# Ledger of designs, part 191: peptides against a protein of PDB entry 7RZF

Target 1, 358 residues: chain A of PDB entry 7RZF
Amino acid sequence: PFQEEHLKQLYKIVPIKDIRNLYVTFPIPDLQKYYKSNPGHYLGHLIGHEGPGSLLSELKSKGWVNTLVGGQKEGARGFMFFIINVDLTEEGLLHVEDIILHMFQYIQKLRAEGPQEWVFQECKDLNAVAFRFKDKERPRGYTSKIAGILHYYPLEEVLTAEYLLEEFRPDLIEMVLDKLRPENVRVAIVSKSFEGKTDRTEEWYGTQYKQEAIPDEVIKKWQNADLNGKFKLPTKNEFIPTNFEILPLEKEATPYPALIKDTAMSKLWFKQDDKFFLPKACLNFEFFSPFAYVDPLHCNMAYLYLELLKDSLNEYAYAAELAGLSYDLQNTIYGMYLSVKGYNDKQPILLKKIIEKM
Target 2, 358 residues: chain A of PDB entry 7RZF as posed
Amino acid sequence: PFQEEHLKQLYKIVPIKDIRNLYVTFPIPDLQKYYKSNPGHYLGHLIGHEGPGSLLSELKSKGWVNTLVGGQKEGARGFMFFIINVDLTEEGLLHVEDIILHMFQYIQKLRAEGPQEWVFQELKDLNAVAFRFKDKERPRGYTSKIAGILHYYPLEEVLTAEYLLEEFRPDLIEMVLDKLRPENVRVAIVSKSFEGKTDRTEEWYGTQYKQEAIPDEVIKKWQNADLNGKFKLPTKNEFIPTNFEILPLEKEATPYPALIKDTAMSKLWFKQDDKFFLPKANLNFEFFSPFAYVDPLHSNMAYLYLELLKDSLNEYAYAAELAGLSYDLQNTIYGMYLSVKGYNDKQPILLKKIIEKM

## One batch from the design tools (peptide; made by RFdiffusion4, then SolubleMPNN)

Design b2_p20_4_s3 (from b2_p20_4, 11 letters changed)
Fold by OpenDDE base, seed 2:
Structure b2_p20_4_s3 (fold): chain B 358 residues (1-358), chain A 20 residues (1-20)
Amino acid sequence: as target 1 above (358 residues)
Amino acid sequence: DVLRLILEIIKEGEEELKKK
């Protein structure tokens, strides 16, 4: 266990690469025995959330952070770390104290709301999806989020721990939250801006760093983190698939799209998957408007409309991505193109949300 | 040591970036 003298430390680290990162770390008990409840994953899911009212959303809005990852990591025997890692902008490097204040404000919000069983269930459902398709999907799309988590978990432990979410343990969530306090923090800032300002060299990698105690006034500022009204728990992810049934291939399945509906206002083509045998679909819509490309003004209005539409859908983008759904909207010379891709089960929900914003 | 852990993470990230 870290003694009090090893807490409240700031490390300024010189990287080899031109990177700007902030690591906010907390020593936590060994949670391996609690893999069935995985309270660290629950907290990592919320702290690392990218939706409206998230920590990342606020830090991005200020131009301080590009990406954020939260989660537990294995430490030495008998303890783990909870780590919040952010990619800093140049401006964010100047506001590290305020970034960490916002982290503690978000953590305080989590304490105030208490453990949510529906969030645990969402994590369980997401993990079930990820596990079920682990071997079937080339991890390309999930790699960005999983890669962030994978930096902290051995691939095997991420997959086993995620799959084994069986028990909601609010007591363990609260226990971990109680360790995420300013008095327990160890901060590392990684930036080339510290070159020539270091006084120590790390023995294993030869990394130059400076170690400083975090001032008591700064710790106190973080301890007095108020509830920031901008922080909210995420809304329930409506896009998480629960039905993974693969429909049998029809005997008359054509190798090309067949016209299945032809009306004055719409044509519909359909092709069944004969190759991948996944519970996935691709919906493609082309909308035609006689006004879309009549003149430069109409073109600009159509462009502006699409940008506004995209902006209005941003609230769903992260939730859709987590659920293995994606959408794309593009202007065409004839109007607009919409694509919805991913697991078929909840595509109608996403499509409805898009249409409601149109 | 947390520093070592962070340095390991950085190193791993650097290696992944070299493979791209």
Scores: peptide ipSAE 0.094, ipTM 0.743, DockQ to the pose 0.309
Fold by OpenDDE base, seed 3:
Structure b2_p20_4_s3 (fold): chain B 358 residues (1-358), chain A 20 residues (1-20)
Amino acid sequence: as target 1 above (358 residues)
Amino acid sequence: DVLRLILEIIKEGEEELKKK
């Protein structure tokens, strides 16, 4: 175990590339034996969530962070790390202490709400989708990966262990969450702004860095992280596919889109997939308006309308993406274009959400 | 060593960005 003297450390690291990153790390027990429940994945899913009320959403709203990733990483023998990694803005680099405070506020929110079985079920379902549609890995990479994981998993489970969640273990989630405390933190800040301000060189890569203790006052500030009312658990992801049925190819299937509906106000073309045989669809809509590009004013209004529409749909964007759905909205010289792509099962739900915002 | 782990993660991230 890390001794207390090795905790509460700050590393200031000079990168080769012009990057600004913050790594907030916690030593955690080896969780490999708990792969069926994967409590680190559960916490990584929530901490790394990008929806409304998420840690990232709040940090982005302040202009401090561009991206956020949370999860477990393998460490030394018998230990893992839980890592929260953020891409910092220039402003965020000045607010690292406050960013970390918000991380602990979010973690405190997770403690207050407790483990949620429905969140575990969503993680399970998402992983099942990812497993089902896993691309064929390159043989060399696949064999090396299998050889590595054979040390940790029964042979019969090696192929599925990384993807299939089986056991909801709230006790293990709470155990990991209890390790995510300020007294256990190690912080690394990566920025070129530390050039000429370092006093050590790392032996493996020759990276210049400075190590310093985090002041006790800062640790206490993080320990006293209150509940922030801006943080909320995500809503249920309504876009996760459950039906993967592939309809048989129609006997009269054409190699090109066929007109299946023709009205005064709409034309609909359809082409069945004859190549990929995936439970996916591409819905493309062209909307025509005689007013869209009549003059520069109308053109600008049409542009602003779509920007506002996109903004109003942001609450669904991440959930849709996680579920393997995407949408695109563009201005055209005739009006607007809408595309909805991905698993077909929940496309009607996403399309309805888009239409309700239009 | 946490520092090594972080440096490895940084390096991996840099390689992924080069592939895009």
Scores: peptide ipSAE 0.134, ipTM 0.772, DockQ to the pose 0.297
Fold by OpenDDE base, seed 5:
Structure b2_p20_4_s3 (fold): chain B 358 residues (1-358), chain A 20 residues (1-20)
Amino acid sequence: as target 1 above (358 residues)
Amino acid sequence: DVLRLILEIIKEGEEELKKK
């Protein structure tokens, strides 16, 4: 375990590439034995969530952060790290202390709400989907991965251990949350702005860095993180598929899309999947408007409309993505194109959400 | 060492960006 002298440290790191990143790291116990409950994944799912009321949503709204990832990472023997990594804007680089304050406010929100079994169930369901439809890894990579896993898991569980959540362990979630405290923090800021301001060189890669103690005043500020009313737990993900039934290939299945509906206002083509045999569909909609491209004004209005529509749908984008759904909206010369892709089960729900915003 | 871990993450990220 890190001694107190190794905690509350700030690293200023000079990257080779022009990147701005913040890493907020916490030493945690080795959780490998708890793989069936995976409390670090539960916390990573919430901390890394991108929906309304998420940490990322708030930090984006301030213009400080572009992306956020949260999760556990293996350390040396006997401990792991929980890491919150953000991509910083130029402005965000000036507000690192406040960004970290918001992280602790969100963590405090998680403590206040306590472990949620429904969130665990969503993680379980998402992992089950990911496992069920895991692309066949290349044999060489797969065998090497399995060999590594065999050291940690029973042979019978080796194939499923990474994905199969079986046990809701609120006690372990709380235990990890108790480690996510300012007194246990190690911060790294990666920016070219630290060039010429470093005093150390890392031995492995020759990376220039400066190490500083985080002031006790700053630690105390983070310890006193209140509940920020902007933070909310995510809503239930309505897009998670539960039905994976593959319909049998129809005897009259065409190799090309067949026109199955022809009306004055609409044409519908359908092609059954005859190749992949996945519970996935692609819904493509072309909307035609005689006004879409009449003049530059109408073109600009159509563009603006689509941008506003995309913005209004952003609240669903992440939940859809997590569930293996995607949508695309594009302007066309004749109007608008909409595509919905992914698991077929919940596509109607996503499509309805899109239409409700149109 | 957290520094090593972070540097490894950075390196891995850089390698992933090179593969795209």
Scores: peptide ipSAE 0.133, ipTM 0.772, DockQ to the pose 0.335
Fold by OpenDDE base, seed 1:
Structure b2_p20_4_s3 (fold): chain B 358 residues (1-358), chain A 20 residues (1-20)
Amino acid sequence: as target 1 above (358 residues)
Amino acid sequence: DVLRLILEIIKEGEEELKKK
């Protein structure tokens, strides 16, 4: 257990590479025994969310942060860490205190809303999808991780334990949230800007760093983090697949795409998968416009239209990605290309969202 | 030690970036 003397510390670290990172870390109890509920994963999902009203969305809007990851990490015996890691912009490096304030505002929002069973269910469903298709999508990476997991889980549960969310434990979520407080924080800032300003060298890697106590005034500022009205819980992810049925191969299935619709305004080609046997599809749309590339003005207008369309779809991009869906929009010489890929079950929903923004 | 953990994370991240 960290004594009070080891809390509220700031580390300024000189990297070898030109990177700017912020690590906000919290000592938490060992949660390994709670793998069936995995409260750290629940919190990591929300804190690391990239949708509208998320922590990352706000920090990006200010130009301070590029990426954000939140989650639990294993520590030494008897404790873990919850870590929020962000990639800092040059401007963000100047606003670390305010970035951390926003983190505590978001955490305060999570406390105010309380544990949400539907969020847990989405995490469960996402993990179930990932588990079900892990071996099919990434055969090479599975074997090396199993060996480490064997130390933590009963043999019978080893294969499922990383993905098995079974128990909604709001009490444990609240317990972890109670550890995510300014009085329990350790902050590390990684930047070359600290070169020549360090007084210690780390023994393992020779990394130069400075350790300082975080001023009480700063801790108090973070303790008084109010509810920021910009922060919202994510909406339900409508793209999570629930149907994984693989349709049987048709007797007349061709090795090449077959023309199944031919009209004056559209041609449709179809090929059934005969190789992978996954509940996935690729929808590709090529839109032809006689005006798309007539002159530089029309070309620029088509480009601007597509950029605006992409921007308007950003609200769905992260949710789709989490659910194993992706889309791509490109300008072509003849018009526009749209691709929707991933699990077939919810592709119509994503496609509808795209069309509604067109 | 949090410092060690952070350094390990940084190192792992650097190694992953070298493999790409």
Scores: peptide ipSAE 0.148, ipTM 0.771, DockQ to the pose 0.299

Design b2_p20_4_s4 (from b2_p20_4, 9 letters changed)
Fold by OpenDDE base, seed 3:
Structure b2_p20_4_s4 (fold): chain B 358 residues (1-358), chain A 20 residues (1-20)
Amino acid sequence: as target 1 above (358 residues)
Amino acid sequence: EIIRLILEIIEEGEEELKKK
């Protein structure tokens, strides 16, 4: 456990690479024994969420942050860290105090809403999908990983323990949330802008840094973080697959796409998967318009239309990605191209959302 | 300790924190 003297510290670190990162870190208890509930994963899922009303969405809207990751990391024996990492813009580097205030406002929102069993269930379902369709790992790496985790998990659970959530533990979620307080914070800012402004050198890598105490006034400002009405819990992810049935190969299945529909306005080709036997599909649509590339004005209008369409679909993009769905929209010489890929079960839902925005 | 932790995160890449 960190002594109180090691808390409320700011580290200014000079990177080798040209990166701008903020790390907001909290010492937390060792949660390894709670792997069946994984309260750190629950919190990482919400804090790291990219949907509407998320921490990232608000910080992006201000132009301060490009990306955000939240989660637990192993520490030394008997403790872990909860870390919120953001990629900072140049402007965000000037607003670190306000970024951290927004983090505490979001954490306060999570406290106010309390643990949600439906969010846990989504995490459980997502992890189950990830486990079921996990790619084959390299045998050597996998063996070494398994050997490492045998110290933490029963032999019968060692293959599943990292993926399978079994127990909803709201008490543990609240316990971790109670550690995510300004009085427990350790902040690191990584930027080349600190070059020549450091007074210490890290012993292992020779990294130059400065350590300073966070002012009590700043800590108090973060402690008094109010509920920000812009922060909302995510909506239920409607794209999580539940049906993984693989249809039998048709007797007349061709090795190439067959024309299954031919009309004055549309042609449809279909090819059944004869190789992978996954509950996945690739839907590709080419839309033809005689106006798409007739002149530079129409070309630019078609481009702007697709940019606006993509922007209007941003609310679904992250939820779809989490559920193993993706879409792509491109301009073509003839019009536009749409691709929808991933698990086939919820593709009709995503496709409907796209069409409703067109 | 925190600097080492951060340097390890920078080297390992952001992808591992999203998966755990």
Scores: peptide ipSAE 0.095, ipTM 0.766, DockQ to the pose 0.360
Fold by OpenDDE base, seed 1:
Structure b2_p20_4_s4 (fold): chain B 358 residues (1-358), chain A 20 residues (1-20)
Amino acid sequence: as target 1 above (358 residues)
Amino acid sequence: EIIRLILEIIEEGEEELKKK
């Protein structure tokens, strides 16, 4: 067990690279035996969520954080760490206490809402998709990985254990949440701004750092983190594929795109996949407007329109990405280009969302 | 220990935290 002397510590670390990162770390029990429920993954999914009402959304809105990752990491024997890592802006570096307060407010929101079986089910479904359609790994790397995980999983489960969730365990989620408290925190700030302000050297890498106790007043502020009404659980991810049917190759399938519709207002080309046989599609749309590039004013208006459109679609971008969907929007000299890629099942939903914002 | 953990994270990149 971490002794009390190792908790509530702040580390100021000088990096070699010009990076600004905050690591908020919590010692947690070894969760390896709970791989079938993986409560750390559930919490990492929510804490690391990028949608509306997420921790990252709020921290980005303040200009303090660029990226956020939350999850479990292996630690010393019999212990793990839950880590919230953020990429700090220059301004965010000045607001670390407030950033961490928001982290605890979000964690408090998770406690107040309690474990959600539907969120677990989404994690399960996402992992099942990721497993089923996993890209072929390099054999050497894969073998080494499998050899490593054979120590933790039954042989019959070793191929699936990292991906397949089987058991919803709200008790374990609550147990991990109970470890995510200010009294259990270890904070590290990584910034070149600490150069010349350190008093210790790390033995193995020669990294310069300073260690400080976090003031009790700051710990108390974090302990008294209220429910921030800006924080909300994510909505259900409507983009998660459920149908993976691969349609038979048509007898008339050509090696090249065929023109299947030709009208005064539209041409449609189609190519069935004859190589990969995946339940994926690529939809590409080119919109033509005689006004898009007629003069500099119209060009700038078309650019601004696309930037506003992209901004309006940000609410779907993360959920789509998690579900293995992507979209791209570009200005062209003739108008606009739209691409939708990924699993075909929910592409119509994403496409509809895009068109509704246009 | 925490410094080592952080240094390992910095070196390994953020990709491993996303995969778990």
Scores: peptide ipSAE 0.095, ipTM 0.766, DockQ to the pose 0.363
Fold by OpenDDE base, seed 2:
Structure b2_p20_4_s4 (fold): chain B 358 residues (1-358), chain A 20 residues (1-20)
Amino acid sequence: as target 1 above (358 residues)
Amino acid sequence: EIIRLILEIIEEGEEELKKK
């Protein structure tokens, strides 16, 4: 357990690489025994969310942060860490106190809303998909991994323990949230801007750093983090696949796309998968407009239209990605190209969302 | 200890934090 003297500390670290990172860390109890509920994963999913009303969305809107990751990490001596890691912009490096304030505002929002069983269910479903379609690991690497995790899980559960969420434990979620407080924080800022401003050297790696106590006034500011009305829980991810049925290969399946529809306004080609046998599809659409490339003005208008369309779809991009869906939109000399790829089950939903924004 | 943890994270890359 960290003693009080190790809490409320700021570390300024000089990296070897030209990186700017902020690590906001919280010591938490060992949660390994709670792998079936995995409250740290639940919180990491929400804190690390990239959708509208997320922590990252607000920090990006201010130009302070590029990326955000939240989650639990194993610690020493029977404790873990909850870590929020952000990639800082040059401007963000000047606003670290405010960034952390926003983190505590988001955490306060999570406390106010309380544990959500539907969010747990989404995490469960996403992990089930990831488990089912995990790439084949190299046997040697896999065996070594399994040997390592056998220390933590019953033999019968070792293959599934990392992925299968079984128990919704709101009490454990609240327990972890209670550890995510300013009085329990350890902050590290990693930047070359601290070069020549350090007074300590890390024993093992020779890393130059400075350690400072976080002022009580700053801790109080974070403790008094209000509810920021910009922060919202994510909406339900409608793109999570539930049907993984693979249709049998048709007897007349062609090795190339067959024309299955031919009309004055549309042609449709289809090819069944004869190689991968995955519940995935690739939908490709080419839209033709006589106006798309008629002159420079129309070209610029078509470009602007596509950029606006992409912007309007950004609200779905992260949710689609989490669910193993992707889309691509491109200008062509004839009009527009649209591609939708991934698990086939919810592709019609994503396609409908795209069409509704067009 | 925190510095070591952070250095380990930097070396291991961001991928491990997303997977847990």
Scores: peptide ipSAE 0.090, ipTM 0.764, DockQ to the pose 0.350
Fold by OpenDDE base, seed 5:
Structure b2_p20_4_s4 (fold): chain B 358 residues (1-358), chain A 20 residues (1-20)
Amino acid sequence: as target 1 above (358 residues)
Amino acid sequence: EIIRLILEIIEEGEEELKKK
């Protein structure tokens, strides 16, 4: 769909809002017919990953990027886009070429490792969880969405097609990866710093922009992207729930938390879910320390301790979030508060990770 | 087209932010 004249282009766009974003876009074939394998989702999952050895982790370590999103987006009829979008820091705005180099280094890592069936299986499992426990959508929005989907999917699959992965297609993953090349790139930088430096106006929104060809030297630098040893595939997500059993409501279930353990060192309150009937739990821990609020020094030490603890747990935060788990750590006037929420099955694993870092 | 696509993404993101 795009001729050579439309590829290897840089767009400098002036936003209305004070935002700094980089969009690295690739035209790809229409993948709609491959919804059962969804190779674009597989690649988006890896490129958009936030764990150790991820693209985002490295770009954050450089101070260039705050957030990263990767994935496919529908285009006009017969093609799609693969987009890598990052939120740029002020420093990152000066290092766009290097940021994109790192993107191509990560893509090269994905090529070198090849398609991983276990990653596909994780995506499948995550999507199955998301489908199974999907919140009730507003009927009107849902009906309109379904009506749109009916044009693309068989009626029997229309409710599940967006979520259920069925086929591991390494060939399609490789096909999409083969489109993620510097020769196919279209780059857009969105920043107010381009105000007064534009020469074109977009017809629909009146957005001011400048279009420039990316120099062949820069394209060549990206084409020669080596394997950066800092990039690694994610480890298996140990937090993905596999057990969704809902225990029957106990006959003695109280509408309020009941004290089930009372010791000199701990009190435990328990309430069974009598309303939602989800395989979810909320674990709340309050730790009491007589030293937590004794003086400003102890308060600051307790604060610093929690900040360090949070930082040390950051490696698990994303994997937990993907799996529908969350944790929260807060200072209290009496000590510390810890909360673990989400699917109950893997909460003990997350809790253990937290305790091991404490 | 790319500008429109980007603007659409920005708008969609803003709508998602408004829903939170």
Scores: peptide ipSAE 0.059, ipTM 0.734, DockQ to the pose 0.309

